# Peptides against a protein of PDB entry 8PQO: the designs that were tried, part 175

Target 1, 252 residues: chain A of PDB entry 8PQO
Amino acid sequence: VLLKEYRVILPVSVDEYQVGQLYSVAEASKNETGGGEGVEVLVNEPYEKDGEKGQYTHKIYHLQSKVPTFVRMLAPEGALNIHEKAWNAYPYCRTVITNEYMKEDFLIKIETWHKPDLGTQENVHKLEPEAWKHVEAVYIDIADRSQVLSKDYKAEEDPAKFKSIKTGRGPLGPNWKQELVNQKDCPYMCAYKLVTVKFKWWGLQNKVENFIHKQERRLFTNFHRQLFCWLDKWVDLTMDDIRRMEEETKRQ

## One batch from the design tools (peptide; made by RFdiffusion4, then SolubleMPNN)

Design b1_p24_6_s4 (from b1_p24_6, 11 letters changed)
Fold by OpenDDE base, seed 3:
Structure b1_p24_6_s4 (fold): chain B 252 residues (1-252), chain A 24 residues (1-24)
Amino acid sequence: as target 1 above (252 residues)
Amino acid sequence: MEISMEQALLIANIVLNSYLEALK
């Protein structure tokens, strides 16, 4: 098991982020080939547990039609079925990803707190001390081009070049985080993303767990770069606007 | 957070590749 806490600092408020996240997820999904084909929603219901109130979803990604026929024929049973369980109680969110073939031997858990700070809180997820001491804190700087793979880089999604017309935020220079503290009118937040990866296969555990973390980091980096650079597209939207957009998308 | 189809495929690819490695 390998745990890392990714801290993503953004020049947006916690309230703004809620809109921006939903918009960016929707926008990113539009660029996917095949749309929602193969995605089965098993559960979508409100939940309340231990003072946490939100929406619970259980989705299955059936990938049989998304791979070549020969791969489908050779794949072990359940290998092409990915389960995603999500508890969305913004500003808290938890996602658990499993695979039918791997069963208990595979787990990706992502727990996120969105806080109006600069990523200075320790153990925001309230782990036991023994567990917390094994967690590596990783700061993601969305303005740092060196953290982005060349194949992922787009100039229009570069926070170091983007300037928001509506808010005046950006571009983000090398010292943008330090400068942010002195900008009283610019809101900021940190997404604390605790990622737990379990891949219990002898000889492959460390390699695969580290690889998955690398992919998660890449995903978080690219997503938040997009989120910021799309600020002018979503900053004036309300949650009601987002809900309407989602409903319209479901009808297509 | 919701994963994309691309992310799901990536995970499946990891599983499949690991399966093949385990068969060696």
Scores: peptide ipSAE 0.395, ipTM 0.882, DockQ to the pose 0.775
Fold by OpenDDE base, seed 1:
Structure b1_p24_6_s4 (fold): chain B 252 residues (1-252), chain A 24 residues (1-24)
Amino acid sequence: as target 1 above (252 residues)
Amino acid sequence: MEISMEQALLIANIVLNSYLEALK
């Protein structure tokens, strides 16, 4: 098992981020091949547990039609079914990803707290001290081009070049985080993303767990660069607007 | 944060590659 806490600082408020995240997820999904085909929503219901109140979703990604025939023929039963269970109680969110074939031997858990700070809180997820000492804190700087793979780089998604017309935020210079603390008119937040990766196969555990973390970091980096650079597209939207958009999409 | 279809495919690829490696 390998745990890392990714801290993503953004020049947006916690409330703004809720809208921006939903918008950006929807926008990214539109750009995917095949759209929502192969996604089955098993559960979508409100939940309340231990003072946590939110929305619970259980989705299955059926990937049989998304892979070549020879892959489907070689794949063991359940290998092409990915389960996603999500507890969305914003500003807290938990996502658990599993695979039917791997069962208990595979787990990706992502627990996120969105806080109105600059990533200065330690152990925001309240792990036991023994567990926390094994967690690496990884800071993601959305303005740092060196953290972006060349194949992923797009100038229109570069926070170091983007300036929001509606808010005046950006571009983000090399010292933008240090300068942000002195800019009282610019809101800021940090997404604390505790990622737990388990891959319990002898000889492959460390390799696969590290690889998955590398991919998660890449995903988080690219996603939040997009979220910021799309600020003018979503900053004037309300949660009601997002809900209407989601309902309209469901009808199509 | 919800995963994308691309991420799901990536995960499946990891599982399948590991499976094939384990069969060697």
Scores: peptide ipSAE 0.358, ipTM 0.871, DockQ to the pose 0.769
Fold by OpenDDE base, seed 2:
Structure b1_p24_6_s4 (fold): chain B 252 residues (1-252), chain A 24 residues (1-24)
Amino acid sequence: as target 1 above (252 residues)
Amino acid sequence: MEISMEQALLIANIVLNSYLEALK
């Protein structure tokens, strides 16, 4: 098991982020090949547990049609079915990813707290001390181009170049986080993403767990760069607007 | 945060490769 807490600081408020995240997820999904094809929504309902109130979703990604025939032939039963269970109680979110074939031997858990700070809180997820001492804190700087793979880089999604017309935020220079503290008119928040990766397979555990973390970091980096650079597209939207957009998308 | 299809495929690929390695 490998745990890392990714801290993503953004020059947006917690409330703004909620809108921006949903917008950006929707936008990113539109750009994906195949869209929602192969995605089965088993559950989408409100939940309440231990004072946590939000929306629970259970999705299955059926990948049989997304892989070549020879892969389908070689894949064991259930290997191409990915389950995603998500509890969205913003500003707290939890996502659990499992695979039918791997069962308990595979787990990706992402727990996120969105806080109106600069990523300074320790153990925001309230882990036991013994567990917390093994968690690596990783800061993601959306303005740092060196953290972006060349193949992922897009100039229009570069926070170091983007200037929001509607908010005046950006571009983000090398010291933008330090400067942000002195800018009373610019809100900020941090997404504390505790990522737990378990891949219990002899000889491959460390390799795969590290690889998955690398991919998660990549995804978080790219996503939040997009989120910020799309600020003018979503900053004036309300949650109701987002809900309407989602409903319209479902109808298509 | 919802995972992408790409992520799902990546996971499946990892699972598949691991399966193949286990057969060796």
Scores: peptide ipSAE 0.197, ipTM 0.803, DockQ to the pose 0.774
Fold by OpenDDE base, seed 5:
Structure b1_p24_6_s4 (fold): chain B 252 residues (1-252), chain A 24 residues (1-24)
Amino acid sequence: as target 1 above (252 residues)
Amino acid sequence: MEISMEQALLIANIVLNSYLEALK
């Protein structure tokens, strides 16, 4: 098991981020090949647990039609079925990803707290001390081009080049985080993403767990670069606007 | 945060590649 806490600092408020995140997810979904084909929503209901209130979703990604025929034919039973369980209680979110073939030997858990700070809180997820001491804190800087793979880089999604017309935020220079502290008119937040990766196969555990973390970091980096650079597209949207977008995406 | 189809495919690819590697 490998745990890392990714801290993503953004020049947006916690309230703004709620809209921006949903917009960015919806926008990304529009560009996905095959749309909603292969996605089965098993559960979508409100939940309440230990004072936490939110929306619970259970989705299955059936990937048989999304892979080449030879892969489908050779894949072990259940290998192409990914389960996603999500507890969305913004500003808290938890996602658990499993695979039918791997069963208990595979787990990706992502727990996120969104806080109006600069990523300075320790153990925001309230882990036991013994567990917390093994968690690596990783800061993601959305303005740092060196953290972006060349194949992922897009100039229109570069926070170091983008300036928001509606808010005046950006571009984000090398010292943007330090400068942000002195800008009282610019809100900021940190997404604390505790990622737990379990891949319990002898000889492959460390390799795969590290690889998955690398991919998660890549995903978080790219996503939040997009979120910021799309600020002018979503900053004036209401939650009702977002809901309409989500419905439109589901129809595709 | 929910995953995308692309992310799901990536995960499946990891599982499949690991399976194949384990068979070697």
Scores: peptide ipSAE 0.400, ipTM 0.885, DockQ to the pose 0.727

Design b1_p24_7_s1 (from b1_p24_7, 15 letters changed)
Fold by OpenDDE base, seed 5:
Structure b1_p24_7_s1 (fold): chain B 252 residues (1-252), chain A 24 residues (1-24)
Amino acid sequence: as target 1 above (252 residues)
Amino acid sequence: SLKEILLKILLDSVLTYRNRNPLR
């Protein structure tokens, strides 16, 4: 098991982020092909547990159409189904990804708290002390170009170059986080993303777990760079506007 | 091996899915 807490600081408020996140997810979904094909929604319902209220979703990503015929024919039962269970109770979210064939040998869990701070809270997910001491905190700086792969880099999605016309935020210089403390008019938040990866196959455990973390970090980095650079597109949107966009995306 | 092929497919698929659904 490998745990890392990714802390993404953004010059937006927690309330703004809710809109921005949903907008950016919708846009990202439009831009990606194949990732939504074969997705079945099993459950989509409100939930209440231990004072947490939100929306619960259970989705299956069917891989049968995405693999060669010979793989499909030889694959064990459940091997080509990925389950995603998500509890969305903004500002808290939890996602659990599993595979039927792998059973307990494979798990990706992403738990996120969105807080109006600069990533200074320790153990925001309230882990046991023994577990928390094994968590690596990883700060993602959306303005740091060195954290972006060359193949992922786009100038129009570079926070170091972008300036919001509507809000005046940006561009983000090398010390932008420190400067935020002195800018009373600029809101800020941190997304605390605790990522738990478990892969139990002997000889491949560390390799696969580290690989998945590397990809999650990449995803978080790119996504939040986009979110910020798209600020002018979403900052004036309402939740109703977002809902309409989501409906349109589902039809594609 | 088939097991290795399946693992590769699984990982690639998870990553593709996550990229399409980045913040769930």
Scores: peptide ipSAE 0.569, ipTM 0.943, DockQ to the pose 0.661; fails the geometry check
Fold by OpenDDE base, seed 4:
Structure b1_p24_7_s1 (fold): chain B 252 residues (1-252), chain A 24 residues (1-24)
Amino acid sequence: as target 1 above (252 residues)
Amino acid sequence: SLKEILLKILLDSVLTYRNRNPLR
C-alpha cells in the first residue's frame, strides 16, 4: 500500500472551486473523444451516512470493447470491469476504484477535502497516527512548469502566463502562494487529496503503486492548471448554471 | 503473460477513465 496526500493550492475559494471543478470536468469530458464510452451507471442517488450527506454513484467501466478480441476471450470473469464508487459530499469527496477480478489485490482510493487554507493542515483525513506517518505529503504547485510533462504543457493552460480579466488573478509567479497571503481580496483554498493505492501482486507492488501515483499526480496537476486558466469561463457561473449545463449535456 | 497483459490493459484503462472523468 502506498499513500500520498496531494495538496493542491489554488487562488480560488472553496465555493468557487465547486463551480470550477464541475465546469472543468465537463470541459475535460468534452475534449476527450468517446467520453463515457463503456461506462454504465449502476447507482446515482443521494446518500446519508454518519452525518455525511451527498451523492453516491456506482459506475462500471466495461473494458470488453476496449481490448483486443484475444484478450477478451482469455480474460477471467470480471477482469475487464472497473468499478468506481464515489461519494460526493462537497467539500468532501471519496472515490474508490476496484476491479472484480483483482478483488482486494487492487484498490485506488481518492479522498479529498477542500479547505480554505494554504495546505497547512496535517492529517485532515483523520488517519490513525500509525497510518499517517506513512503518508507522504506532496505539494502540487500549479504554476511550477517543472511539474508538468512537456507533452502535457500548453501555453494557454499555464498559470504562470494566465491573467484573469474578470478577477485580476494571475499570472502566478514563483512566489504566488506567499504573495497570496498578502492579497486580502484573493481567496485561496487547498484540495487535500489522499490517494491510497494498493496492488498486491508479488514483485509488482511498488512499481504499480508508484506508477498509479505518478499518473494521479499528473492528472491533478493538469486538471488544476486548466481549472485556474479557465477561471474567466466559469467564475461567473452559479451552481444552477452548472446544473443546467449538465442537464443539457445529458440530453444530448 | 496474460496476467501482465491484463494488468497493462487495466492500468491503461483506469488512467484513461480517470482522465476522462477527472476528480470524481
Scores: peptide ipSAE 0.565, ipTM 0.942, DockQ to the pose 0.635; fails the geometry check
Fold by OpenDDE base, seed 2:
Structure b1_p24_7_s1 (fold): chain B 252 residues (1-252), chain A 24 residues (1-24)
Amino acid sequence: as target 1 above (252 residues)
Amino acid sequence: SLKEILLKILLDSVLTYRNRNPLR
């Protein structure tokens, strides 16, 4: 098991982020061909548990059409189905990814708290001390180009170059986080993403767990760079606007 | 091996899925 807490600081409010996240997710999905292909929604319902209220979703990603015929024919039952269970209770979210064949030998869990701070809270997910001592805190700086792969880099998605016309935020210089503290009119938040990766196959645990973390970090970095650089596209939208957009997308 | 092939497919698929459905 490998645990890391990724802390993504953004010059937006927690309330703004809710809109921006949903917008950016929708936009990112549109840019990918075959978005939603092979995805089955089993459950989509409200839930309430231990004071947490939100939306629960259970989705299955079917891989049968995405693999060669010989693999499909030889694959064990359930091996080509990925389950995603998500609890969306903003500002708290939890996602659990599993595979039927791997059972408990494979797990990706992503738990996120969105807080109106600069990533200074320790153990925001309230882990036991014994577990928390094994968690590496990783700060993602969306303005740091060195954290971005050259193949992922786009100038139009570079926070160090972007200037929001609507809000006046940006560009983000090397000391942008320190400067935020002195800018009373600029909101800020941190997304605390605790990522748990478990892979139990002998000899492959560390390789696979580290690989998955590397990919999750890459995803978080690129996504939040986009979210910020798309600020002018979503900052004036309301949650109702987002809901309408989602409904319209479902009808297409 | 078949297991290695399946693992590669699984990992690639998870990554593809996550990239298409980020932060949900």
Scores: peptide ipSAE 0.555, ipTM 0.941, DockQ to the pose 0.652
Fold by OpenDDE base, seed 3:
Structure b1_p24_7_s1 (fold): chain B 252 residues (1-252), chain A 24 residues (1-24)
Amino acid sequence: as target 1 above (252 residues)
Amino acid sequence: SLKEILLKILLDSVLTYRNRNPLR
């Protein structure tokens, strides 16, 4: 098991982020091909548990059509189904990814708190001390080009070059986080993303767990760079606007 | 081996899915 808490600081408010996240997710999904094919929504309903209220979703990604025939024929039952269970109670969210065949031998869990701070809270997910001591805190700086793979880099998605016309935010210089503290009129937040990765195949645990973390970090970095650079596209939208856009997208 | 093929497919598929459906 490998745990890391990724802390992403953004010059937006927690309330703004809710809109920006949904917008950016929708846009990102349009830019990727094939990843949404074979997705079945098994459950999509409101939930209430222990004072947490939100939306619960259970999705299954069926891989049968994405693999060669011989693999499909030889694959054990459930091996080609990926399950995603998500509890979205913004500003809290939890996502659990599993595989039917792997059972307890494979797990990706992502728990996120969105807080109106600069990533200064310790153990925001309230882990036991023994568990927390094994968590590596990783700060993602969306303005740091060195954290971006060359193949992922786009100038139009570079926070160090972007200037928001609507808000005046950006570009983000090397010391933007420190300068933000002195900017009373600029909101800020941190997304605390606790990622738990478990892979129990002997000899491959560390390799696969580290690989998945590397990919999650890459995803978080790229996504939040996009989110910020698309600020002018979503900052004036309301949650109702987002809901309408999602409905329209489903009709296409 | 079949296990290696399945693992590769699983990982690639998870990554593809996550990229298309980020932060959901």
Scores: peptide ipSAE 0.558, ipTM 0.941, DockQ to the pose 0.603

Design b1_p24_7_s2 (from b1_p24_7, 16 letters changed)
Fold by OpenDDE base, seed 4:
Structure b1_p24_7_s2 (fold): chain B 252 residues (1-252), chain A 24 residues (1-24)
Amino acid sequence: as target 1 above (252 residues)
Amino acid sequence: SEKELLLKILLDSVLTYLKRNPLK
């Protein structure tokens, strides 16, 4: 088991982030074609547990049509089915990802707190001390080009070059986080994403777990860069606007 | 090997999911 807490600081408010996240995810989904194709919703209901109140979803992602043909043709039963159990109680959310074939031998858990701070809180997910001491805190700086793979880099998605016309935010220089503290009119938040990866195949645990973390970090980095650089596209949208957009997208 | 193939299948599936759901 490998745990890392990714801390993504953004010059947006927690409330803004909710809109921006949904917009950016929707936009990214559009770019990959197919949208919700192959997604089976098993459960979608409100939940209340231990004071946490939100929406619970259980979805199965049938990825047979989404993976390369070679993989699809050789995949055993259940290998291409990803189960997503999600507890959405923004600003908190938890997602558990499993695979039918791997059963208990594989799990990805992503627990996220969105806090109006600069990523300074320790153990925001309230892990036991023994567990917390094994968690690596990883700071993602969306303005740091060195954290972006060359093949992923796009100038139009570079926070160090982007300036929001609507908000005046950006570009984000090397010391943007420090400067942000002095800008009373600029909100900021941190997404604390605790990612737990479990892979129990003997001899491959660390390799696979580290690989998945590497991919997650890459994804978090890229999409948050997009989120910020798309600020002018979503900052004036309301949650109702987003909901309408999602509904319209589902109808198409 | 069989294990390597299975691993590839799993990882491809997971990565496909994660790319489509990057901010879950």
Scores: peptide ipSAE 0.586, ipTM 0.939, DockQ to the pose 0.769
Fold by OpenDDE base, seed 1:
Structure b1_p24_7_s2 (fold): chain B 252 residues (1-252), chain A 24 residues (1-24)
Amino acid sequence: as target 1 above (252 residues)
Amino acid sequence: SEKELLLKILLDSVLTYLKRNPLK
């Protein structure tokens, strides 16, 4: 088992991020071939547990048509089905990802707190001390080009070059986080993403767990760079606007 | 080997999912 807490600081408010996240996910999905095809929704209902209130979803991602033909032909039953269980209680979210074939031998858990701070809180997920001491804190700086792979880099998605016309935010220089503290009119937040990866195949545990973390870090970095650079597209939208957009998309 | 093949299948599936769901 390998745990890392990714801390992503953004010059947006917690409330703004809720809209921006949904918008950016929708846009990113449109850019991917095949969109949301192959998704089966098993459960979508309100939940209340231990004072936490939100929406619970259980979805199955059937990826048979989304992988290469040779993979599909060789895949055993259930190997291409990803189960996603999500507890959405913004500003808190928990997602558990499993695979039918691997059963208990594979798990990815992503727990996210969105806080109006600069990533300074320790153990925001309230882990036991023994568990917390094994968690690596990883800071993602969306303005740091060195954290982006050359093949992923796009100038139009570079926070160090972007200037928001609607908000005046950006471009983000090397010391943007320190400067943000002195800007009373610019909101900020941190997404604390505790990622737990479990892969229980002897001899491959560390290799696979580290690989998955590397992919998650890459995705988190790229996505949040996009989210910020798309600020002018979503900052004037409300949650009701997003809900309407999602409903319209589902009808098409 | 069989294990290598299974691992590849699993990782391809997971990566496909993650690319489509980057912020979950």
Scores: peptide ipSAE 0.579, ipTM 0.939, DockQ to the pose 0.765; fails the geometry check
Fold by OpenDDE base, seed 3:
Structure b1_p24_7_s2 (fold): chain B 252 residues (1-252), chain A 24 residues (1-24)
Amino acid sequence: as target 1 above (252 residues)
Amino acid sequence: SEKELLLKILLDSVLTYLKRNPLK
């Protein structure tokens, strides 16, 4: 088991982020063939537990048509089915990802708190001290080009080049986080993403767990760079606007 | 090997999911 807490600081408010996240996820999904095709919703209901109130979803992603033919031909039953259980109580969210074939031998858990701070809170997920001491805190700087793979880099998604016309935010220079503290009119937040990866095949545990974390970090970095650079596209949208857009996308 | 193939299939599935759901 390998745990890392990714802290992503953004020059947006927690409320703004809720809209931006949904917009950006939708845009990212459009870039993939088939959009929401192959998604089976098993459960979609409100929940309340220990003061946490939100929406619970259980979805199965049937990825047979989304992988190469040779993979489909060789895949055993259930190997291409990803189960997603999500508890969405924004600004808190928990997602558990499993593979139908692997059963208990594989798990990714992502727990996220969105806080109106600069990533300064320790153990925001309230782990036991013994568990917390094994968690690596990883700061993602969306303006740091060195954290982006060359093959992933796009100038139009570079926070160091982007300036929001609607908000005046950006571009983000090398010391943007320090300067943000002195900008009283600019909101900020941190997404604390505690990622737990479990892969139980002996001899491959560390390799696979580290690999998945590397992929998650890459995705978090690229996505949040996009989110910020698309600020002018989503900042004036409401949650109702997002819901309408999602419904429209489902019809396509 | 069989394990190598299964691992590849699993990782391909997971990565496909993650690319489509980057902020879950």
Scores: peptide ipSAE 0.568, ipTM 0.936, DockQ to the pose 0.765; fails the geometry check
Fold by OpenDDE base, seed 2:
Structure b1_p24_7_s2 (fold): chain B 252 residues (1-252), chain A 24 residues (1-24)
Amino acid sequence: as target 1 above (252 residues)
Amino acid sequence: SEKELLLKILLDSVLTYLKRNPLK
């Protein structure tokens, strides 16, 4: 088992981020072939647990049509089905990802707190001390080009070059986080994403767990760079606007 | 090996999911 807490600081408010996240996820999915196809919703209901109130969803992603033909032909039953259990109680979210074939031998858990701070809180997910001491805190700086692979870099998604016309935010220089503290009119937040990866095949645990974390870090970095650079596209939208957009997409 | 093939299949599935669901 390998745990890392990714801390992503953004010059947006917690409330703004809720809209921006949903918009950016939807936009990013459009760039991928077959978005939404092969998704089965098993459960979609409200929940309440320990004072946490939100929406619980259980979805199955059937990926048979989304992988190369040779993979589909060789895959055992259940290997291409991903189960997603999600507890959405923004500003808190929890997602558990499993695979039918791997059963208990594989799990990815992503727990996220969105806080109006600069990533300074320790153990925001309230882990036991013994567990917390093994968690690596990883800071993602969306303005740091060195954290982006050359193959992923796009100038139009570079926070160091982008300036929001609607908000005046950006571009983000090398000391943007320190400068942000002195800008009383600019909101900021941090997404604390605790990622737990479990892979129990003997001899492959560390290799696979580290690989998945590497991919998650890459995705988090690229996505949040997009989210910020798309600020002018979503900052004036409301949650109701997002809901309407999602419903319209489902009808197509 | 068979295990390596199964691992490749699993990772391809997971990565396919993650790319389409980057912030879940």
Scores: peptide ipSAE 0.570, ipTM 0.936, DockQ to the pose 0.772

